# Peptides against a protein of PDB entry 6MBK, part 144

Target 1, 240 residues: chain A of PDB entry 6MBK
Amino acid sequence: GFEMVNFKEEGFGLRATRDIKAEELFLWVPRKLLMTVESAKNSVLGPLYSQDRILQAMGNIALAFHLLCERASPNSFWQPYIQTLPSEYDTPLYFEEDEVRYLQSTQAIHDVFSQYKNTARQYAYFYKVIQTHPHANKLPLKDSFTYEDYRWAVSSVMTRQNQIPTEDGSRVTLALIPLWDMCNHTNGLITTGYNLEDDRCECVALQDFRAGEQIYIFYGTRSNAEFVIHSGFFFDNNSH

## One batch from the design tools (peptide; made by RFdiffusion4, then SolubleMPNN)

Design b2_p16_7_s2 (from b2_p16_7, 9 letters changed)
Fold by OpenDDE base, seed 4:
Structure b2_p16_7_s2 (fold): chain B 240 residues (1-240), chain A 16 residues (1-16)
Amino acid sequence: as target 1 above (240 residues)
Amino acid sequence: SLEEWLARHFPISLAI
């Protein structure tokens, strides 16, 4: 139904190999393939997670560390997925001075500064944790944990995290979704969900796609400012 | 490779 392609200016995306109709279920990803807070707890990060209140309280940070640990692990199941992730992002954590100055004309500037401050504080905290905590000794990132690493992981999670139900459906948790992340994004209607019966993420086509066309998805309601801050996307006339 | 990994773990999604 689709193939991965590196599109100019858009990076990796999915291209239809046949005609796909609107509302057709064309993509699904079972829970077992997701990078989740649960998979983080079940990984080499698990012992540290169990002892660190911030990791426990902030699923996005847990995912960021999970991502870093798996990236640093040559035999990680998710290596092929992780290798598809951008090395840099169009998020505020990567903004140059001119970009930050531009944002000073917007209400988003305070959120940007908050993000910078929070990320720096988190890095400083976890740098100390990784250096001193006994359960950090077995982490593959023990001797290699830079701000650039943390910035990358946080930005990866920020742009790609999805809310999914827990296994019992009682709560929501966070996940990175391989293959799903390979879709580029558009504005529109959310055509994504989680099928608890089959325990999988599901995506239906937002519109008709012809063979050879790029497949776009939409899975979040955000303002343009929020997209810039959290996703690195901007859509003209975004009604959200 | 990525393609092999995708084919192995996402065979249904890629094939439909």
Scores: peptide ipSAE 0.282, ipTM 0.821, DockQ to the pose 0.035
Fold by OpenDDE base, seed 5:
Structure b2_p16_7_s2 (fold): chain B 240 residues (1-240), chain A 16 residues (1-16)
Amino acid sequence: as target 1 above (240 residues)
Amino acid sequence: SLEEWLARHFPISLAI
């Protein structure tokens, strides 16, 4: 139904290999392929997670550390996915001096500075944790944990995190969704949801696409100034 | 490669 293509202006995206109709289920991603807070807990990060209150309370930070640990692990299942992630982002954490100066005339500057300060404080905290905590000794990033690493991971999660149900559907958790997040965005309606019966993220086509056209999806309203969670619809049983 | 990884783990989604 689709293929991965590196588009000159947009980077990686999905191209239709046949005609796809609006509302057609063209893409799904099983939970086992997602990077989740649960997969973080079940990884080399798990022992530290069980002992650190911030990791437990802040699923986005748990995902950031999970991403860093997996990136540092040559045998990580997610290596091919992680290698597709941008090396830099247009998030406030990457703003240059000129961009910050431009924002000084706006109300956004306070949010930018807040994000910088928060991220720096988090880095300083976790740097100390990684250096001193016994369960951090097994982390592949122990001897190489820079602010740049943390900034990248936080920005990756900020731009790509999705809210999904837990396996039992009782709570909401966070996930990075490989393959799905390779779709470039357009305006429209959110057509991504989670099917609990099949335990998978599902995406239906926003519109008709012809063979050879790029497939776009709508991520919803996003702001790089704040941590925005991609909200999908949770589909009831037999919705698709 | 990414394509091989996708083909292995997303065979149904890619084939549809």
Scores: peptide ipSAE 0.251, ipTM 0.809, DockQ to the pose 0.035
Fold by OpenDDE base, seed 2:
Structure b2_p16_7_s2 (fold): chain B 240 residues (1-240), chain A 16 residues (1-16)
Amino acid sequence: as target 1 above (240 residues)
Amino acid sequence: SLEEWLARHFPISLAI
C-alpha cells in the first residue's frame, strides 16, 4: 500500500505504507480510469473526431481537446485528476522573451520557433473548426476557446502522454494516466507496462521501499529539453 | 476530494 503525500520539495508523491519489494506490482491503473483517444471518441468530442482528419491523425491533439472538454465539464469523472495538473509548464510554449533571446544563440531556437508556429497554426485551425463545424456546437469550448487553453492542453499532453495498447492490443494509442502522474520519478529502467489480460497499466517497484519511504517510479518522464524534440505536435506535412 | 476519488477508484492499488 501507499498514500498520497505532498512532499515540500518534490510536490505530490507516493509514500509506502508497508514494505514493498523490488519487482513487486504495487500500482496499477485500469483502462477505464485513463484519459485516452478512445475515451475522447466516446465523449462529447466523438462526433467532431469522426469528421476531423487532424483529430483522427494526431492522437495527441485529440487527447488535448479531450482534456479541455473534460476540464470545462463540472461533472467530469476526471475532475479530481485534472485539478492536480499544473496551471503552467516549463515547455517552450511558456518561454518568456528573455528565455527565447537566450536561446537565439543556440540551435534549439529553430525547434522552439517551429513548435510555436505549429501550435499557433493548430490553434487557428481548430478555432475555425469549433466556430463552423456542426459537431462542435455541443463542445463546452464553443464560446471560450483561447490560445492559452490550447497551449495548456498541448503542454499537458506533451508532458504526460503515455503510449498504451488499444483495447484489442492491435495498435498503440495515447493516454493520460491518473495516479502515475502523481508519483515523483527517478532515473532508471522503465518499470511500467500494460497488462492486456487485466486491461490495466502496471508499475512494479524499481527497488525495495520501506514503510514510510517515498516511492519513486520511472515511466518515461521527459526532461524539459526532450519536450522540444519529442513534442509530437509537429505536423508532418506528408500526412496531407 | 482527490483522496476520496483515489480511494474510490484505486482501492486495491492503495491497499496493497
Scores: peptide ipSAE 0.310, ipTM 0.834, DockQ to the pose 0.034; fails the geometry check
Fold by OpenDDE base, seed 1:
Structure b2_p16_7_s2 (fold): chain B 240 residues (1-240), chain A 16 residues (1-16)
Amino acid sequence: as target 1 above (240 residues)
Amino acid sequence: SLEEWLARHFPISLAI
C-alpha cells in the first residue's frame, strides 16, 4: 500500500499507492529486521558486551556500538538502512558555538553541557576499552573509533530509539526500526505498537490517506527542544 | 539498493 519516495523538502518518505483508512494496519516490521540490544549481543559486539558492565547496563550505548559496528561492516544486513541515516543531527552534541552561547541565557545550558561532558567521558572510556580489551580486537571500528563516530551513533540512537518488548514480553528493550525511520513524521496521536503474537512492530494509519499522498506517522518522536533536555544517555547509578 | 532491500524484506508491508 505504499512506496518509498524522495520528497524534495522532507527527504525519504512513504507515499500511499492506494487509499488507506484511519486506523488501518498498513505497516509492520518483524523483530528480525530491527537493530536491537539482542541483535547487538548476537553480533561481533557480543563477546565485548558480555564483559562490559556499561554496555550491559545501558542498552542505548549498546545500540550505538551496534550501529557503529554494522556501519563499519560492508556486508551488514542493515547497510541500506544505515546509509539513509543523517550524517548530522539537531541534537545538542552538534550545536555550534553560537547556538551554545545563545543557550547560556537559559537553564537548558546546564543540560547541554552535561550531555557534552557525559558523551566525552563515555567516548574516553570506550576508546580505552576498544584499544585494550581482548574481545574488542575483532571489532571493525577498532582502528577508526573517533569521537565524531561516537557522537553520530549516540545521536542516531537518541533520536531514533524505540522501546519494544523483549521476545518473551517480560521486559522492555530498545530498538532502531528501519522502515519507521524511512517514514516522515508528524505530530499527533501515537499510532504504533508491538504485536507480541506476531513478533512485530505495527503502525496504523493516523488518518485517511489517498493514493499518492505522503504517509506520516507518529511514534513519540521528540522535538529539537526536547532533545536539549533529554537525558537518554544518562544512567542514574553513575556506572560511568 | 534501498528499494531492493525493502522489497526483499518488507514485501507484505509494501503490498498492502
Scores: peptide ipSAE 0.282, ipTM 0.808, DockQ to the pose 0.034

Design b2_p16_7_s3 (from b2_p16_7, 10 letters changed)
Fold by OpenDDE base, seed 4:
Structure b2_p16_7_s3 (fold): chain B 240 residues (1-240), chain A 16 residues (1-16)
Amino acid sequence: as target 1 above (240 residues)
Amino acid sequence: SLEDWLARHFPISLAI
């Protein structure tokens, strides 16, 4: 029902290969294909995760390190997905001086500064951990962990993380969702969910799409300010 | 390739 296409200005996205009707289930991704905190625990990162309280407490950071480990692993199952990720993001961590200066006139400036400060502190902490912790010796990033790497991974997770239920449905956890991330985003109604019975993410069409049209999805209610900070997106007249 | 990976792991979604 769809194909991957590189759209001008928007990058990779999904294009309908047939007419898709509104509310039609057109995309699903089973848990086994997701990059999750659980897959991080089950990876080469697992031993370090089990001994680092920050990784345990902050699922987004666990995902960031999981992403870095898998990126550094030539035989990673997720290599084809990881290669689709942008090399840079429109998030505050990539803002130039002029962009930061522009934000000084907005309420977002404090959040931007906090994000910079927190990210820098996290990097410094984990740089030391990776250099000194015994369980870090097996990590493929052991000898290659730069701020640019960390900034990229954190930004990747920040823009692409999804809340999904745990396997038992008792809690929520975080996941990166291959193929799902190939969709570009629009404002509108959330058309995404998790089917626990089939243990998969599901996406229904927001609207009718004709063959040849780009498929857009919406999976989060955020203000424009929050979108700018966390996703790099901005929608005029965002009702959320 | 990405296409091969997608086809292998997402065959139903891509085909529908």
Scores: peptide ipSAE 0.255, ipTM 0.804, DockQ to the pose 0.035
Fold by OpenDDE base, seed 2:
Structure b2_p16_7_s3 (fold): chain B 240 residues (1-240), chain A 16 residues (1-16)
Amino acid sequence: as target 1 above (240 residues)
Amino acid sequence: SLEDWLARHFPISLAI
């Protein structure tokens, strides 16, 4: 087993309560606990999702709105998870003026500005949708949808989204994975996967861990640079 | 609490 620990320097992490062997399945998360595009479709967002082409086309945006709706819902199943999410992120959307000025000397500035512009455009679009679309009337965020909310949700999804199979395994979809997000990571081999038979995310131990040791997992590199590149928030100019 | 939520929904993962 493991326990959650707030490590002073590393934040929340998992600590082994017993010896864990390498390749041992020690952590799994059933689909029913995940925040997915499917759970978004099945939520209060579902009616709007069914009518909005951008939500349908961009699963990451659907997750962002799902996250916002659940955050705004006091009785949300995911409240305990959502409360563990950072209030701010080190993503380009949160860069201060001095950081942007520093980046002006780099080639990264164009990507940063593109992300800013795209996020602002998305916000403006969805602000209008939320104000005017009949199915948006039931959304808990209708009267309080701010750019800061959108920036946070987008950044949360950008930093935490995972690809998982659909229930039938025919396609891939996006998910936020509770408990998984609470693990600190190390470099190494990806030791995570999805078990379709048991319909769950699975993590096996990268190495032996002794009782009392922090458990590190590797489920992919999450660099800020990769967030900029792989942020599905770039509208392909060709879709419109 | 988060711990209670985890204990309820991840009982096997936390116990193993």
Scores: peptide ipSAE 0.270, ipTM 0.811, DockQ to the pose 0.034; fails the geometry check
Fold by OpenDDE base, seed 5:
Structure b2_p16_7_s3 (fold): chain B 240 residues (1-240), chain A 16 residues (1-16)
Amino acid sequence: as target 1 above (240 residues)
Amino acid sequence: SLEDWLARHFPISLAI
Protein backbone atom coordinates (compact mmCIF):
# COMPACT_ATOMS: atom_id res chain seq x y z
CA GLY B 1 0.00 0.00 0.00
CA PHE B 2 2.99 2.36 0.32
CA GLU B 3 6.60 2.82 -0.71
CA MET B 4 9.58 4.60 0.78
CA VAL B 5 10.50 7.77 -1.06
CA ASN B 6 13.09 10.45 -0.53
CA PHE B 7 11.09 13.64 -0.76
CA LYS B 8 12.65 16.99 -1.44
CA GLU B 9 13.02 19.07 1.70
CA GLU B 10 11.37 16.42 3.88
CA GLY B 11 13.81 13.57 3.38
CA PHE B 12 12.52 10.04 3.62
CA GLY B 13 8.78 9.52 3.75
CA LEU B 14 6.07 7.11 2.70
CA ARG B 15 4.05 7.43 -0.49
CA ALA B 16 0.79 5.64 -1.12
CA THR B 17 0.87 3.13 -3.97
CA ARG B 18 -2.92 2.84 -3.96
CA ASP B 19 -5.82 4.76 -2.58
CA ILE B 20 -5.94 4.50 1.20
CA LYS B 21 -9.10 5.39 3.07
CA ALA B 22 -9.32 7.28 6.31
CA GLU B 23 -9.14 4.98 9.34
CA GLU B 24 -7.73 2.15 7.23
CA LEU B 25 -5.02 0.13 8.98
CA PHE B 26 -2.24 0.62 6.47
CA LEU B 27 0.86 0.11 8.64
CA TRP B 28 1.84 -2.06 11.59
CA VAL B 29 5.13 -2.86 13.28
CA PRO B 30 5.54 -5.96 15.47
CA ARG B 31 7.32 -5.55 18.82
CA LYS B 32 10.20 -7.71 17.64
CA LEU B 33 11.19 -5.03 15.14
CA LEU B 34 11.19 -2.17 17.67
CA MET B 35 14.19 -0.83 19.49
CA THR B 36 12.99 -0.93 23.08
CA VAL B 37 14.29 -0.74 26.61
CA GLU B 38 13.76 -4.49 26.67
CA SER B 39 15.83 -5.05 23.54
CA ALA B 40 18.50 -2.86 25.16
CA LYS B 41 18.43 -5.09 28.24
CA ASN B 42 18.74 -8.15 26.01
CA SER B 43 21.68 -6.68 24.06
CA VAL B 44 25.37 -6.27 24.84
CA LEU B 45 24.25 -3.37 27.03
CA GLY B 46 22.29 -5.72 29.30
CA PRO B 47 25.01 -6.48 31.86
CA LEU B 48 25.78 -2.80 32.33
CA TYR B 49 22.09 -1.94 32.44
CA SER B 50 21.56 -4.42 35.25
CA GLN B 51 24.15 -2.62 37.37
CA ASP B 52 23.61 1.04 36.51
CA ARG B 53 20.84 2.85 38.35
CA ILE B 54 20.52 5.64 35.81
CA LEU B 55 20.08 3.27 32.88
CA GLN B 56 17.47 1.43 34.88
CA ALA B 57 15.62 4.56 35.92
CA MET B 58 15.74 6.43 32.62
CA GLY B 59 14.52 4.42 29.67
CA ASN B 60 15.36 7.20 27.24
CA ILE B 61 19.03 7.00 28.22
CA ALA B 62 18.91 3.24 27.93
CA LEU B 63 17.55 3.66 24.39
CA ALA B 64 20.25 6.20 23.58
CA PHE B 65 22.97 3.76 24.60
CA HIS B 66 21.20 0.95 22.81
CA LEU B 67 21.15 3.07 19.67
CA LEU B 68 24.87 3.82 20.00
CA CYS B 69 25.76 0.19 20.58
CA GLU B 70 23.72 -0.96 17.60
CA ARG B 71 25.16 1.79 15.39
CA ALA B 72 28.64 0.61 16.32
CA SER B 73 27.73 -3.02 15.56
CA PRO B 74 28.14 -3.90 11.86
CA ASN B 75 25.86 -6.91 12.20
CA SER B 76 23.08 -5.09 14.04
CA PHE B 77 19.61 -5.96 12.87
CA TRP B 78 18.75 -2.27 12.93
CA GLN B 79 21.66 -1.03 10.78
CA PRO B 80 19.46 -0.24 7.78
CA TYR B 81 17.12 1.73 10.03
CA ILE B 82 19.89 3.52 11.92
CA GLN B 83 21.45 4.62 8.65
CA THR B 84 18.26 6.50 7.80
CA LEU B 85 18.48 8.61 10.94
CA PRO B 86 19.65 12.19 10.57
CA SER B 87 23.26 12.89 11.44
CA GLU B 88 22.16 16.13 13.09
CA TYR B 89 18.91 17.37 14.56
CA ASP B 90 17.02 20.60 14.98
CA THR B 91 17.07 20.18 18.75
CA PRO B 92 18.41 22.55 21.40
CA LEU B 93 21.53 20.40 21.71
CA TYR B 94 22.44 21.40 18.16
CA PHE B 95 21.60 25.07 18.40
CA GLU B 96 24.25 27.35 17.07
CA GLU B 97 25.49 30.37 18.93
CA ASP B 98 23.20 32.68 16.99
CA GLU B 99 20.16 30.57 17.78
CA VAL B 100 21.07 30.54 21.45
CA ARG B 101 21.53 34.30 21.39
CA TYR B 102 18.12 34.70 19.85
CA LEU B 103 16.60 32.55 22.56
CA GLN B 104 18.24 34.59 25.32
CA SER B 105 15.37 37.02 24.98
CA THR B 106 12.86 34.24 25.60
CA GLN B 107 11.86 32.04 28.50
CA ALA B 108 12.99 29.04 26.47
CA ILE B 109 16.63 29.83 27.17
CA HIS B 110 16.42 28.38 30.66
CA ASP B 111 15.12 25.09 29.34
CA VAL B 112 17.78 25.02 26.64
CA PHE B 113 20.56 25.62 29.13
CA SER B 114 19.11 23.05 31.47
CA GLN B 115 19.05 20.49 28.69
CA TYR B 116 22.63 21.32 27.76
CA LYS B 117 23.81 21.01 31.34
CA ASN B 118 21.92 17.79 31.96
CA THR B 119 23.19 16.19 28.77
CA ALA B 120 26.76 17.22 29.52
CA ARG B 121 26.49 15.82 33.03
CA GLN B 122 25.06 12.57 31.74
CA TYR B 123 27.85 12.29 29.21
CA ALA B 124 30.50 12.88 31.84
CA TYR B 125 28.92 10.31 34.12
CA PHE B 126 28.64 7.65 31.46
CA TYR B 127 32.08 8.36 30.06
CA LYS B 128 33.44 7.44 33.47
CA VAL B 129 31.17 4.40 33.68
CA ILE B 130 32.27 3.18 30.25
CA GLN B 131 35.92 3.63 31.18
CA THR B 132 35.72 1.94 34.56
CA HIS B 133 32.86 -0.53 34.69
CA PRO B 134 33.79 -4.15 33.94
CA HIS B 135 30.67 -4.79 31.88
CA ALA B 136 31.40 -1.80 29.68
CA ASN B 137 34.38 -3.62 28.17
CA LYS B 138 32.02 -5.52 25.88
CA LEU B 139 30.45 -2.40 24.46
CA PRO B 140 31.51 -1.57 20.90
CA LEU B 141 31.72 2.10 21.90
CA LYS B 142 34.24 1.44 24.70
CA ASP B 143 37.07 3.28 22.98
CA SER B 144 34.90 5.64 20.95
CA PHE B 145 32.37 7.47 23.06
CA THR B 146 32.30 11.18 22.33
CA TYR B 147 29.96 13.92 23.38
CA GLU B 148 28.88 14.16 19.75
CA ASP B 149 27.91 10.50 19.81
CA TYR B 150 25.91 10.99 22.98
CA ARG B 151 24.29 14.19 21.75
CA TRP B 152 23.24 12.43 18.57
CA ALA B 153 21.82 9.43 20.38
CA VAL B 154 19.95 11.50 22.95
CA SER B 155 18.54 13.71 20.21
CA SER B 156 17.55 10.71 18.12
CA VAL B 157 15.68 9.24 21.05
CA MET B 158 14.17 12.54 22.11
CA THR B 159 12.68 13.11 18.67
CA ARG B 160 11.63 9.54 17.95
CA GLN B 161 10.85 7.78 21.23
CA ASN B 162 7.36 6.44 21.79
CA GLN B 163 5.54 5.07 24.78
CA ILE B 164 4.35 1.53 24.27
CA PRO B 165 3.07 -1.09 26.68
CA THR B 166 5.24 -3.86 28.00
CA GLU B 167 4.43 -7.29 26.63
CA ASP B 168 2.10 -8.01 29.54
CA GLY B 169 0.53 -4.56 29.34
CA SER B 170 1.30 -3.89 33.00
CA ARG B 171 3.66 -0.98 32.39
CA VAL B 172 4.72 1.49 29.76
CA THR B 173 8.14 1.38 28.16
CA LEU B 174 9.92 3.31 25.43
CA ALA B 175 10.50 2.35 21.83
CA LEU B 176 11.87 3.55 18.54
CA ILE B 177 9.57 2.36 15.80
CA PRO B 178 11.23 1.62 12.44
CA LEU B 179 9.21 2.18 9.26
CA TRP B 180 6.51 4.04 11.18
CA ASP B 181 8.81 6.91 12.07
CA MET B 182 9.60 7.33 8.39
CA CYS B 183 6.21 8.97 8.00
CA ASN B 184 6.36 12.71 7.98
CA HIS B 185 3.97 14.55 10.22
CA THR B 186 0.98 16.80 9.82
CA ASN B 187 -1.61 18.28 12.13
CA GLY B 188 -4.55 16.12 13.06
CA LEU B 189 -5.49 13.33 15.39
CA ILE B 190 -3.25 10.63 16.74
CA THR B 191 -3.98 7.54 14.68
CA THR B 192 -1.25 5.30 16.06
CA GLY B 193 -1.78 2.83 18.85
CA TYR B 194 -0.51 -0.41 20.22
CA ASN B 195 -2.42 -3.64 19.79
CA LEU B 196 -1.52 -5.87 22.72
CA GLU B 197 -3.33 -8.90 21.35
CA ASP B 198 -1.24 -8.92 18.20
CA ASP B 199 1.72 -7.30 19.99
CA ARG B 200 2.24 -4.62 17.39
CA CYS B 201 2.17 -0.91 16.82
CA GLU B 202 -0.69 -0.02 14.49
CA CYS B 203 -1.29 3.06 12.39
CA VAL B 204 -4.54 3.93 10.69
CA ALA B 205 -4.81 6.56 8.02
CA LEU B 206 -5.52 10.07 9.25
CA GLN B 207 -7.36 10.89 6.04
CA ASP B 208 -7.93 9.59 2.56
CA PHE B 209 -4.75 9.36 0.53
CA ARG B 210 -4.66 8.83 -3.20
CA ALA B 211 -2.14 6.74 -5.03
CA GLY B 212 1.03 8.79 -5.38
CA GLU B 213 0.37 11.03 -2.37
CA GLN B 214 2.68 11.23 0.60
CA ILE B 215 1.26 9.64 3.71
CA TYR B 216 1.36 11.90 6.73
CA ILE B 217 0.59 11.04 10.33
CA PHE B 218 0.13 13.11 13.44
CA TYR B 219 2.72 12.53 16.15
CA GLY B 220 1.02 14.82 18.65
CA THR B 221 2.04 18.12 20.13
CA ARG B 222 5.81 18.38 20.21
CA SER B 223 8.42 20.80 21.38
CA ASN B 224 12.08 20.44 20.49
CA ALA B 225 12.89 22.26 23.71
CA GLU B 226 11.15 19.64 25.82
CA PHE B 227 11.54 15.94 26.22
CA VAL B 228 8.34 14.90 24.52
CA ILE B 229 7.33 11.30 24.04
CA HIS B 230 5.13 10.35 21.14
CA SER B 231 1.72 9.52 22.55
CA GLY B 232 -0.70 6.96 21.26
CA PHE B 233 -3.73 5.00 22.25
CA PHE B 234 -3.62 1.43 23.42
CA PHE B 235 -6.07 -1.38 22.83
CA ASP B 236 -6.21 -4.87 24.25
CA ASN B 237 -8.29 -6.31 21.45
CA ASN B 238 -7.88 -6.63 17.72
CA SER B 239 -10.20 -3.73 16.97
CA HIS B 240 -8.51 -2.68 13.78
CA SER A 1 19.76 -1.85 1.52
CA LEU A 2 17.01 -0.22 3.50
CA GLU A 3 14.51 -1.25 0.86
CA ASP A 4 15.60 -4.85 1.07
CA TRP A 5 15.48 -4.71 4.85
CA LEU A 6 11.98 -3.26 4.78
CA ALA A 7 10.83 -5.78 2.21
CA ARG A 8 12.16 -8.65 4.29
CA HIS A 9 10.77 -7.56 7.62
CA PHE A 10 7.66 -5.63 6.64
CA PRO A 11 6.40 -7.58 3.65
CA ILE A 12 2.75 -7.47 4.63
CA SER A 13 2.72 -3.81 5.61
CA LEU A 14 4.33 -2.81 2.32
CA ALA A 15 2.11 -5.03 0.21
CA ILE A 16 -1.33 -4.07 1.52
Scores: peptide ipSAE 0.302, ipTM 0.852, DockQ to the pose 0.035
Fold by OpenDDE base, seed 3:
Structure b2_p16_7_s3 (fold): chain B 240 residues (1-240), chain A 16 residues (1-16)
Amino acid sequence: as target 1 above (240 residues)
Amino acid sequence: SLEDWLARHFPISLAI
């Protein structure tokens, strides 16, 4: 057992309510609770997804639009989770002019400009799609789709996306994982995976934790500057 | 609330 706690320096995290042993399965998240490309296809976004080649080709963009549609839906199942997301991020899309000027002396400037350019182009494309496509009329964002909305959604997905198997296990897809995002991270061995038999994300304890200790997890690394997909969803004791 | 949502959907994970 664990509880959600707001730690002073680390923010939200998990605290053990009992002694947890190393390699013990203490945390799991069923597929039905995840925001996925599959749930996007099954939502109000589904008709547009089925007609737009970019949404079909780029699962991260599909997930960003799914996040925007659910945020704009008062009765969304994921409202309690979405309300926990930051309103702003430390991604290159939020860099001020002075920060960009500072980076001009580094090779990172090319990646920043590329990300900015690509995001702006995507926004311009989808702004036109939302204004003109018949299936976009059903979207709750039809009359309110700003660059700030798109920047936020893209940054949310970029910083929080995970790789999981499809329902049939034949392919890899993308997901946002409630509760998982509320854990603080440590370095070490990956202790996360996906159990296809039980259709859930699973986390086993990296070490022994005593009652009252903060639980840290490790499921890979990600960068705020890159559209890196979190791939740390595999360990020997769990099938994919 | 978040707490109610977690309690409803993660009862086993929170209690185990």
Scores: peptide ipSAE 0.326, ipTM 0.861, DockQ to the pose 0.034; fails the geometry check

Design b2_p16_7_s4 (from b2_p16_7, 10 letters changed)
Fold by OpenDDE base, seed 5:
Structure b2_p16_7_s4 (fold): chain B 240 residues (1-240), chain A 16 residues (1-16)
Amino acid sequence: as target 1 above (240 residues)
Amino acid sequence: SLEDWLARHFPISLSI
């Protein structure tokens, strides 16, 4: 139904290989393929997670560390996915001096500075944790944990995290969704949901696409200045 | 490659 293509201006995206109709279920991603807070808990990070209150309370930070650990692991299942992630982002954490100066005239500057300060404080905290905590000794990033690493991971999660149900549907958790997040965005309606019965993320076509056209999806309202979670509709039945 | 990884793990999604 679709193929991955490196588009000159937009980078990687999905192109239709046949005609796709509006509301057609064209893409799904099973939970087992997602990077989740649960997969973080079940990884080499698990022992540290069980002992650190911030990791437990902040699913986005747990995902950031999970991403760093998997990136540092040559045999990680997600290596091919991680290698597709940008090396840098347009998030406030990457703003250059000129961009910051421009924002000084706006109310956004306070949010930018807050994000910088928070991220720096988090890095300093976790640097100490990684250096001193017994359960951090097995982390592949123990001897190589830089601010740049943390900034990248936090920015990756900030721009790509999705809110999904837990396996039992009782709570909401966070996930990075391979393949799905390779779609470029357009304006429209959110057409991504989670099917609990089949335990998968599902995406239906926003509109008709012809063979050879790029497939776009709507991520919803986003801001790089804040941690925005991709929202979707949760489906209790196989309605798609 | 990424393509091979996708083909292996998302065979149904890519084929429909």
Scores: peptide ipSAE 0.281, ipTM 0.839, DockQ to the pose 0.035
Fold by OpenDDE base, seed 3:
Structure b2_p16_7_s4 (fold): chain B 240 residues (1-240), chain A 16 residues (1-16)
Amino acid sequence: as target 1 above (240 residues)
Amino acid sequence: SLEDWLARHFPISLSI
């Protein structure tokens, strides 16, 4: 029904190989292919997760550590996906001094400073945890955990995280969705959802597409401007 | 490779 194509100006996207009708389910991603808080708990990170209250309370941080552990694992299932991720991001954590000075005239500066301060505090905390906690000895991060690593992982999750239901459908959790990240996006109505019966992310066509046309999807991704005004951190109130 | 991984797990082909 579709193929991945590198479009000259837009980068990687989907092209229809046949006619697709509006509202047709043309694309899906099963839970087993997602990087989730659940897969983090079932990984080498699981023992540490079960003992650290911050990892339990903040699913985005758990996902960031999961991403770092899998990146450091040569045999990780997600290696082909992880290798497609940017090495740097246009998030406030990567702002240079001149960019910060420019923002001093705006209210956004408070959010930038807050994000920077919080991220630095989290790094300092987890650096100590990785160096001292018994369950951290099994992590591939023990000998290589820099601020740059943490900044990259946090920014990757901040820019790419999605909300999905837990396996039992009782709560909302976070996931990175391969294939979604490789599509070009449009603004408009959300065309994505989660099918609990089939346990998969689903995308329906926004409009009719002809064979050979580029397919655009919209699943509520944030713009770079929104990263200045949002912390990107979600706190699970039920972790307490 | 990325192409092999996509071919195995997704109903999609790469035309690069």
Scores: peptide ipSAE 0.339, ipTM 0.829, DockQ to the pose 0.032
Fold by OpenDDE base, seed 2:
Structure b2_p16_7_s4 (fold): chain B 240 residues (1-240), chain A 16 residues (1-16)
Amino acid sequence: as target 1 above (240 residues)
Amino acid sequence: SLEDWLARHFPISLSI
């Protein structure tokens, strides 16, 4: 067992309520609790998804829109999870002018600008789609879709997306994983996987934890620097 | 609350 704790320096995390042994399965999240591309297709976004090639081709964008739609839905199942998400991120999309100026002296500036341009283009595209597409009429975003909303959703997905198998295990898809996102992490070996038989994400303990200790996991969280390289929101011109 | 939501949907994972 574990409990959720707000650690002063680390923020929300898990604390062991009993001794946990290394390699013990202590945390799992069933598929039904995940925000996935599949759940996006089954949501109010589904009709639009079925008609928009970019949403179909870019699961991370589909997930970003799913996140926005659910955030805008007071009765969303995921509201308690969504409320735990940061309001802002340390991703390049949130860099201040001085930070960008500092980066101008580095090679990273080209990647930052590319991310800015791609995100802006995506926003402009989907703004038009939301305004004009018949299947967008039921979206809670219809009358209020700002760049700030999109930036937030993209950054949320960029920082928190996970690859999981499809229900049939034939392909990979993307998911936001509640509870996992609430754990603090340490560097090490990935201790997470997916159990297709039980249809759940699984996390095993990296080490022994004693009752009262904070549990750290490693599920492929990225550094801020890696967000530039692995944003996944770069439009591949070859897809059109 | 978040705690209630977690307790409802992660009862086994939180208890073991």
Scores: peptide ipSAE 0.303, ipTM 0.836, DockQ to the pose 0.034; fails the geometry check
Fold by OpenDDE base, seed 4:
Structure b2_p16_7_s4 (fold): chain B 240 residues (1-240), chain A 16 residues (1-16)
Amino acid sequence: as target 1 above (240 residues)
Amino acid sequence: SLEDWLARHFPISLSI
């Protein structure tokens, strides 16, 4: 139904190999393939997670560290997925001076500065944790944990994290979703969900796609400012 | 490769 393609200016995306109709279920991803807070707990990060209150409290940070640990692990199941992730992002953590100055004309500037400050503080905290905590000794990133690494991981999670139900459906948790994550994004209606019965993420087509067309998805309701801050996307006339 | 990994783990999604 689709293939992965590197699109100019858009990076990796999915291209339809046949005609896909609107509302057709064209993509699903079972829980077992997701990078989740649970998979982080079950990984080499698990012992540290169990001892660090910030990792426990902030699922996005847990995912960021999970991503870094798996990236540093040559035999990681997710290596092929991780290798598709951008090396840099259009998020505020990567903004140049001119981009930050542009945002000064918006109410988002305070959120940007807060993000910078929080990320720097988190890095400093976890740098110390990784250097000193006994359960960090076995982490593959033990001797290689830079701000650039952390910025990348945080930005990866920020742009790509999804809320999914826990296995019992009682709560929500966070996940990175391989293959799903390879779709480029558009504005529109959310056509994504989680099927608890089959324990999988599901995506239906927003519109008709012809063979050879790029498939776009939409799975979040955000303002343009929030998209810029959290996703690195901007859509003209965003109604959200 | 990525393609092999995708084909191995997402065969249904890729084939429909």
Scores: peptide ipSAE 0.273, ipTM 0.822, DockQ to the pose 0.035

